# Designs tried in a protein design run: peptides against a protein of PDB entry 3PUK. Part 180

Target 1, 227 residues: chain A of PDB entry 3PUK
Amino acid sequence: ERGLKSVVWRKIKTAVFDDCRKEGEWKIMLLDEFTTKLLSSCCKMTDLLEEGITVIENIYKNREPVRQMKALYFISPTPKSVDCFLRDFGSKSEKKYKAAYIYFTDFCPDSLFNKIKASCSKSIRRCKEINISFIPQESQVYTLDVPDAFYYCYSPDPSNASRKEVVMEAMAEQIVTVCATLDENPGVRYKSKPLDNASKLAQLVEKKLEDYYKIDEKGLIKGKTQS

## One batch from the design tools (peptide; made by RFdiffusion4, then SolubleMPNN)

Design b2_p23_3_s2 (from b2_p23_3, 9 letters changed)
Fold by OpenDDE base, seed 2:
Structure b2_p23_3_s2 (fold): chain B 227 residues (1-227), chain A 23 residues (1-23)
Amino acid sequence: as target 1 above (227 residues)
Amino acid sequence: DEEKKIEEELEKFEKKRKEYFES
């Protein structure tokens, strides 16, 4: 359902980006595993740029400080994500960004909320729960579980090129797994984006599909099917 | 000032982005 993706994006735009937007201000956005999947399902990097996001970062990873910029944390209310946030602002020596805007995808337990308030309340300019805990899906559309896929695929930083290749390899492998599960060898189609990610991924999928069906568990060769 | 620092970082980022997109 394409309409659902648009609805989800509109909600995020209104609840998160419009809520913290300041004219001329750019932010770094921190995502966790869930929100990475969520945004990848309903927007493009160009959309995020239009909303004033210069860079997206994985909250779980070590990151270089950008102390002159404010950070937008769009994260799930989990101990893991909260702990990562706290490491970013827990002390003056650890403070990575100028300030934080926090938007939780679901209800934040009081224990976690209190932990945040006790540690770094002065660094927080906004904290809100927006209650988006689902990922838009369409018929015959599958969500892949590849860590950091959205971040690395849409990263404009050339230093992430190697990691992007690893991610694309993993994505291609999972797509082939889905096809194998469905017993299909589909033709690969894609929509081009500012980056050649779609083309690269398509090539990887086609190659892996060919290899799989050429030498599958039964040693059988299958022709292409429609899907 | 802070605005200048942000602008400088954005310029650097834009340069990297352009290089990436054009490569």
Scores: peptide ipSAE 0.006, ipTM 0.310, DockQ to the pose 0.020; fails the geometry check
Fold by OpenDDE base, seed 4:
Structure b2_p23_3_s2 (fold): chain B 227 residues (1-227), chain A 23 residues (1-23)
Amino acid sequence: as target 1 above (227 residues)
Amino acid sequence: DEEKKIEEELEKFEKKRKEYFES
């Protein structure tokens, strides 16, 4: 089948680059930690150049203004990344770039969105969520971006149970995004361990997959596929 | 250091960019 990396790249190309690309126009692209890893995993600089990206910048760093250039922000919907964006456009007189196209890798909480809207809405040409929150490692392998996942999932401390559930939920959500990206409704498989983490995660994934495809029943309902 | 890691990845992109324009 299609390699996961190519599928992810194709999704990014369609959802991000094709959405904001204008022929003959170059943009500066701002990346955070996750999106740097993401793009590094599925594309090369040549690919980005072909998509009209002239330079890539770390959103966390102080950057010199390039006021004649539009900026493409491909970032995670985190307070840190959003705050960095806001610093770029918070002041009309000190805008670092001509305009902004923002593409979040996941759902942007209303609190963050409202903060953006309140301070720099006029500078934003696009603001979308594209739901890609995983890193493709191999053709069919990916890693999840869930902080402290290992620690909480394997913690013997009962006091971490609530956090473990949150982490499991986040992991399950990201797995579903992979499935959505691949347009698959897989049968969930797992290896059992002494801890029930794998089983619990599998159950969460199955439930979320069901919910996802129920919602999409508007258009297409899919049966279970091979993963 | 995650910040260091991101910087290294960006440097790789920049290097490839330079190579692209020089080729």
Scores: peptide ipSAE 0.007, ipTM 0.389, DockQ to the pose 0.017
Fold by OpenDDE base, seed 3:
Structure b2_p23_3_s2 (fold): chain B 227 residues (1-227), chain A 23 residues (1-23)
Amino acid sequence: as target 1 above (227 residues)
Amino acid sequence: DEEKKIEEELEKFEKKRKEYFES
């Protein structure tokens, strides 16, 4: 496969699957809304089987315990996904899986990370942040995971101005993660419209790219590795 | 809503998984 989908898959394979792979070991993989879409966009179930994943589960669902198997959590660093993880391991009752490997798609806030550590640190064998928060569509096309981006960016209602700024910031951040994933520092191109959205976004992206490549935080590991 | 979306995508994976093991 060519293009962005192939690059994204290769990154996931290297950063996630190769990182926790043990010969002959099968894992259950837990996905949230974003990572389900992400993997669906760049791989097949057969690919995941080759990586030692026997079953994919929705992290939001009430799942049956499989206590003899280790679990691979590939999730977004959100309160909802983290809370679901904590339900699997943070209860005083028996944990759902043998152990957990956690891979966040983006920077996990310290508040969430500390919450995890306080509740179920002993169950975690690996916790790592990877930098992938976009959905590849075509060879050079991707979709940002920013809820209601179109609505707020193109809303004529002045009351949405503050939310528009938040959305623009989120979009810019995710574009930078794409660049980081591709290991590129591209020139930003845009077409001017009556609305200054494109110009504003371009400025945000350029600024963030500059900041990012001043400090290379690629491969940052957070948490612990328990052998 | 979002749960339904996840379920739909996972169902696609499960379908392929089933086909894989049954082949």
Scores: peptide ipSAE 0.008, ipTM 0.406, DockQ to the pose 0.018; fails the geometry check
Fold by OpenDDE base, seed 5:
Structure b2_p23_3_s2 (fold): chain B 227 residues (1-227), chain A 23 residues (1-23)
Amino acid sequence: as target 1 above (227 residues)
Amino acid sequence: DEEKKIEEELEKFEKKRKEYFES
């Protein structure tokens, strides 16, 4: 079947749709660039209809108000997406929807959360992070949402060394979220490259996986598996 | 321990959000 795509969909269904669903209630769903790709990779419009979504809209576009309907924001925790949300609810005159449910794909920085809290608190019914920051390509293949990852990882410029480390940390963290989603503790495998990026990333993933399962709320300790 | 730091931050954030939305 769809493998990772099915797992991702089930995660989204449980963490997002089941969390805010009310029988007989339809919502408008707002997506950004990342979540558009994410949902497109793991579901169909018919699936969204079954979850009570009548229409999906691009958060970046100018949209007509539908003030009688609640809005489900499934977005990345970025200034760009948050700013678009704030334009929808920043003032009473700007309020485009009845209320907002916000689900971030990753940890939302305090600065962004505080900005939201300060501007449109009364309109928000829910705000959660669900830790899905990757795109499933196939049953066992996915891509990570790390801007400029390729550029910095393979840059011959030594001045990019510090940025490369930041990128690799972000990649490793996203891989751990995949493992958490799959409930796996994999033995990391890689192909060596001249710059040894794969080895470095593998080391970071191994370290983070170890830390994750040590501090897992379920107290799970799993042996190495191949996934 | 980077993961531990992240978990601690998430717990703080969840607590903050819970208090905010339930007030």
Scores: peptide ipSAE 0.023, ipTM 0.433, DockQ to the pose 0.055; fails the geometry check

Design b2_p23_3_s3 (from b2_p23_3, 10 letters changed)
Fold by OpenDDE base, seed 2:
Structure b2_p23_3_s3 (fold): chain B 227 residues (1-227), chain A 23 residues (1-23)
Amino acid sequence: as target 1 above (227 residues)
Amino acid sequence: EEEKKIEEELKKLEEKRKKYYKS
């Protein structure tokens, strides 16, 4: 059994579909590049139909208005995805859909969140951060979705230092989302690499794990588990 | 009533976000 894929699907089902489900109601679902890959890795189109999704559309593409239907946005908290959402609902006279349910795969930055609040608050029925920012490949294997991670992490150019830090934080956050999804707090193991990226990443992961479990929904501090 | 629900939803998210920054 593909354990990680099943866990991810179960998380999405409970955190997204069950959260916004209304009997007899169909929704249009908007996906970005990451969530398209995510869903394709852990479910089938038939599964989405069973969850009340009638049509799946790419948020980046030009789309015709369907003003009578509500939209489910399952997207990453990126400027690109958020900007596309804002275009759909930013104008009172030209709303693409009846209302929006927004589920972010990770923490939405304040700058983006404030933009949403300022322009589209009246159109939003749900706004959640569900903390799923990884792609399951096998039962216990996943990949990270961080743009140009390899380039920045291994770049010898000092001008990329600031971007490297951002990438490292994003990677650490994704690893934490895996742990959260699996309900595990593993001890971090790593091997040293030439640029000490592994050690830096490990430290970031440890700090973020501590923060997450200190303020989790249960208010519990979870001890480290063996990984 | 719908507007109140929306406001409450965003407020809940803001509270969660504040907790994140305090950690």
Scores: peptide ipSAE 0.169, ipTM 0.740, DockQ to the pose 0.603; fails the geometry check
Fold by OpenDDE base, seed 3:
Structure b2_p23_3_s3 (fold): chain B 227 residues (1-227), chain A 23 residues (1-23)
Amino acid sequence: as target 1 above (227 residues)
Amino acid sequence: EEEKKIEEELKKLEEKRKKYYKS
């Protein structure tokens, strides 16, 4: 059993499954592309069954209504995933499921959150952000879900500068989620050089780590650990 | 009771979100 995978699973179990668990109740779980990969990396179907999940469904696909069952949405806070959710509950005449529990892998933009609130608030039993935006590979190895990160970060084209910044920000945020998951506040080390991507990323990570622990529910600012 | 719980959860989330934007 690889260490990081077990940590991620434990986080999901605590933050998602334990949070919405009701004795004797089964739920349908809706996943998107990222969360499918995430769960596949750290658990088996048997594990999900033990957590009260009867079936997993792809949120992007057309699905038959199961109106007597509640649905657990474990999804990324993207327009695509949110739109699919809204299709399930947006119609007053025909909701696909009895109710919804929504767990976002990351911070949900206000625009999307407000859209959900305006359209489906009565159907929502839970709505949380659990801050897991990475995929564990091995004990200390993970991948970030930032499309075209390498391309934009190392693109010589000035037209990609804005996109590069967005990518760097996303990477930094995801690294923070890793640290949060591992309950670590690593000291970020870098050699500051002009136009150094590594330095820029390190600075972003450090700033975001500080912000994260300042707003942590425990109100505790953890000291920097050796990285 | 379920509605109250929902409101509380949404409120908690909103509070967390506000803290996130302030930092």
Scores: peptide ipSAE 0.092, ipTM 0.655, DockQ to the pose 0.560
Fold by OpenDDE base, seed 5:
Structure b2_p23_3_s3 (fold): chain B 227 residues (1-227), chain A 23 residues (1-23)
Amino acid sequence: as target 1 above (227 residues)
Amino acid sequence: EEEKKIEEELKKLEEKRKKYYKS
């Protein structure tokens, strides 16, 4: 009965805020472009205040140090966001905050993870990967964060074939995160189109769902659902 | 002690990541 927005908020509350909450402690929260949209879609500032967030800051902006406060980074695992984090904690002299709690919206690539370990490990109190890489629009509607997806998927130019595959892979990954968030293992359905995009995406989603639930014990005991 | 806790946290994440790639 609960809409996707409430499910997403509950997931964030449990996976992020409850995980790093300390009574009486306030944190600064750093967001990137994606997580700004994500939180804006499923919560209010008052909700964040209740979770111990005093202020939210854009990770891409030049921010003044608040050295006495801990920072909660809720960011996508992208080079741009990670580089901004590295600038905040890359050296002892450059530390903008007391410590960092990092929560990635998806799996962090090894290259980025290794950079974080090499330069900022001593500043990190928490580092976790959650699986929320979509924006909830309505109760059962969400938007995937895949730039140029429409352009490449529907491009008649054969030179875009390789890029189309990358886009399809990214979309499939994000759909799996939706399913994981909803705790569902759906039977994938699609409408056939001349370009067969829906069929290809469905196959990728099915494969990735299978892989995901092989490693999730809770998912293994759940039968195939329809959503 | 705090440094040890940090190392444990990163180790935990590394273990999770290894499981991800192994499956």
Scores: peptide ipSAE 0.124, ipTM 0.708, DockQ to the pose 0.486; fails the geometry check
Fold by OpenDDE base, seed 1:
Structure b2_p23_3_s3 (fold): chain B 227 residues (1-227), chain A 23 residues (1-23)
Amino acid sequence: as target 1 above (227 residues)
Amino acid sequence: EEEKKIEEELKKLEEKRKKYYKS
């Protein structure tokens, strides 16, 4: 039985490390807050060394240039992480690394993508969006990273209704990334609660799963799997 | 040649993104 952690690691290995692997080449890997947690949950430093990573750096920290080394950015598509990347390569005279391989954990918004294209296109050797926006805890358990999800979902204040919908969409999206990572199209199960949040979330997940498999990379409609 | 490869990489991503928005 392949636990969720192993599946996530395999996904990262194939989608990120194998994709940018070059024989005899070592890279510096840049992580943000989310990807630090993600990798910590599913691998060890020794695993990263085996994948050609010489050192891990926090993208948010001030770092000394290592201009002879290529950098692997495994980051979330957030303004903060993207801005840090742009600082590393935005100046022609002050590039911190030789080149960049960028792997986003999710879809990068057009606004951020356009900023990258406009400023750093010549420094980018790879730019891909992978689909991992969750943290594996146990073999079948994961944690969603949606800020203030509990507060907005259970807020009695009607003014939070719009934000509640946004949060639920984000949660649903993350659940879909889990399913995509596991290559599963599960039947959605939920327990009804007074606030009907579970039902709403389930509906969003079902819709997003349907959309995902209809438009998957292979153009194949997968049947529902039993989980 | 390296610039050409970069352009191709970004183009592929753009195409993928377009598919995402159409769906």
Scores: peptide ipSAE 0.149, ipTM 0.730, DockQ to the pose 0.530; fails the geometry check

Design b2_p23_3_s4 (from b2_p23_3, 10 letters changed)
Fold by OpenDDE base, seed 2:
Structure b2_p23_3_s4 (fold): chain B 227 residues (1-227), chain A 23 residues (1-23)
Amino acid sequence: as target 1 above (227 residues)
Amino acid sequence: DEEEKIKKELEKLEEKRKKYYES
């Protein structure tokens, strides 16, 4: 698993970051649902900082303009993601960013590509298709659907602390839901990260598991199981 | 000068984002 994650990261680094890297230049990176999961599986914010990414944003969210910065769009070739991009650059008067670098995780259909060309070709400095359509996962590893989880959990900015707490709470809740669904009360294990997110999340999960199995609808107390 | 401008805009962005997500 570690090997696969490393391979995926190296692929992204070479195909995306090295391709658009400019010395001394910082970019805002826009991610969609898939690429958020992908990057969260194989890197942390410090890795992205080293690649010249100052801030990561969810492409689906309403974002404030940062007109002096270039944007790196690492997105899937879907109508939803493309439409969000078009909203950022479709109007000359309302461009969100200075320019765009677009990297699709897979083949972009001609229909979508033509829409991009027709509306905002002048704003695009790079458009490339890469081939990464999978997320490296270990067996018995689940992907949680918590909006903006990666953006806040791995953010080095202290200003995101409040939102980070909310996100971690939501993540813990979903983990407990998975455990409940599988009828397991696992021991929690983690590897610490520089931001100590894993430790905090582990504590939240343990607490919620305890509460769930003590006060579940069935009133059953279960011992810890292997997971 | 450009770096300073970027930093200022990022700070503003973070503040607005925080307000947005907390609302």
Scores: peptide ipSAE 0.007, ipTM 0.305, DockQ to the pose 0.025
Fold by OpenDDE base, seed 1:
Structure b2_p23_3_s4 (fold): chain B 227 residues (1-227), chain A 23 residues (1-23)
Amino acid sequence: as target 1 above (227 residues)
Amino acid sequence: DEEEKIKKELEKLEEKRKKYYES
C-alpha cells in the first residue's frame, strides 16, 4: 500500500520535476513556507538531486543572482510568494536567474496571475497549477494549512460567521486536493459535533468533489470510491 | 516559438481558472 507521502511525492515528481526536466540541466529550486514543509514531508534532498535540483533556496530570502541557471519556483499562489518571484525577474536589467519555471500548488488568482503576466512573461518558460495544498504526515494522515481554522470554526461570536464560511471553504478545497492527489472520490464520513461544523464541511467536500470530477482534467466523470 | 508556447500555456491556464470559478 503506497502511503500518502509516496503518492504526494509521485504527484510532485510527475507534475513538477518531470514536466520541466531537461537532460543535463540543473535548476535552482525556490520554495516558500508551504512547499518547504510539503517537500520535507515526502522527500529527501537526495531525491531532489535526482530530479535535477542542485540547490534549494528560500524564496523569501535575499539571494545572490545565478544568472546562468534556470530557476524552478515551486510555490503557493500567495501575494508574498508572487511578490518575491516578481523581485527576481521584475527588473529588466537584473534578473536573478536565466529563466523561470513556475508551479503553483493551487489555483492562482487572476489578480496575481495578471501581475505576473504583465511584468515577467518573457522570463517564464513554464507556468502550471498543480493541486497539492496539504501536508502528509503518515501513510493515511494529512494536515491542512488553513490559518486560524480552529478559532473561526469554533468561535461563538456571530461576527465571525462570514470568516467561518471562508475557512470552511478553504478546508474543503484542501480536502478535495487530497482526494484529487490520491485519485479518489470518497464517500464522505463525519462525526457529528457541536455547531455542525463537521456536517457542513462534509457537505462542502461532497459538493466540491462532485464539481471536481465533473470538470476534471480529463473530462471524465468518476464514480465514487469507497474509502 | 517559445513565446508562442508560453502564450498558449497561459491561455490554457486562464481557461482552467475560468472554469474553476464558474463551477
Scores: peptide ipSAE 0.022, ipTM 0.472, DockQ to the pose 0.588; fails the geometry check
Fold by OpenDDE base, seed 5:
Structure b2_p23_3_s4 (fold): chain B 227 residues (1-227), chain A 23 residues (1-23)
Amino acid sequence: as target 1 above (227 residues)
Amino acid sequence: DEEEKIKKELEKLEEKRKKYYES
């Protein structure tokens, strides 16, 4: 029961559902493409019902208002998902739900956060970042949500060098969120290849892990673990 | 499997909404 799927579910349950749960209250949950995959990988619909979710909706779809119910947004901090949220609460006339609880899967950029605050702060009862930006596949296997990562990392075209760096940074950030979720500070190991992608990624992960544990809310500084 | 179930449920909800508002 220490598999990655169960750990991820427990993290979501504690960080999201327990955080906004009220006895006897049902909520509508809004998901994007990533969080749909995330939840489907680590829970069942019955689990969501037990957490007080009556209906799941796709944030990208045109939805009818349910003004008497509160909405739980579990979404990625992307312009697309944020824009969809803003359409739901951007004006008093467009308010689709009673109130919003927002939980981002990762750090929300200040630009997006400020945009939300400026337009619909009165409708938001909670806004948190929970740092889960990966999909658990097996007990110890996960996939990263970095579009075109393989293409840019292994591209022989020098013009893709800048994009490769951005991709590596995004991958490193997601790996750190896995480590944070598992409460581990691993000694990073890699297999060297001609393009040295693994080495570069390892260095980025190590740097970000160091930064994360230095600023850990609980002040936890762990030594390197075998992960 | 669960991903497909969620997708199917969303589709069913959309269909129900369409029927309700078109009636």
Scores: peptide ipSAE 0.006, ipTM 0.313, DockQ to the pose 0.015
Fold by OpenDDE base, seed 4:
Structure b2_p23_3_s4 (fold): chain B 227 residues (1-227), chain A 23 residues (1-23)
Amino acid sequence: as target 1 above (227 residues)
Amino acid sequence: DEEEKIKKELEKLEEKRKKYYES
């Protein structure tokens, strides 16, 4: 059994680097906050060099154009990251790079997707969603990128109920991405707590797992696997 | 060729999105 970090790296290598690799070609890779953490958790700079990445840049920062090189955007599907991409390619005269390969860590909302399609299609060579929205910590442990998750999940204030639900949805979605990465459809198990957060999360995960496998590339609903 | 590839990918994504909303 391989550690989670190696599994995640293999997923990224297959879904991103192998997908856009051209022999002898180097790319600049653009990362956002999440993908910076993600890659730092599962690879080294030497690994990225081997995959044809010469330079890593923060998408949020102002960057000098490197017009002769193609760019690999490995980013989350957020307005902030997408807007930064659009700034790089929104104007023909101001293109930062030769072309773009875009790989989103999760489902890109239609609004953002359409915005990209409308303004930058000619500059895009690839646009894919790879469904990795978690950070591997240990061989079998990961963390979720859900802001204030602990606060809202354990808040006794009823006024936070709506926000708690949003957080739970986000957590469930990211757990599903873990399952997708591991190619697992687990029988969800949980330890109940007084606030019933685990039960609610489990239900959301189960529902989202069903949805995911219904719309996967194979169009299959996999049987239950070990959790 | 590259343009055609991206068009196909976009189409695939659109179909996936449709399925997502129907699920």
Scores: peptide ipSAE 0.022, ipTM 0.476, DockQ to the pose 0.604

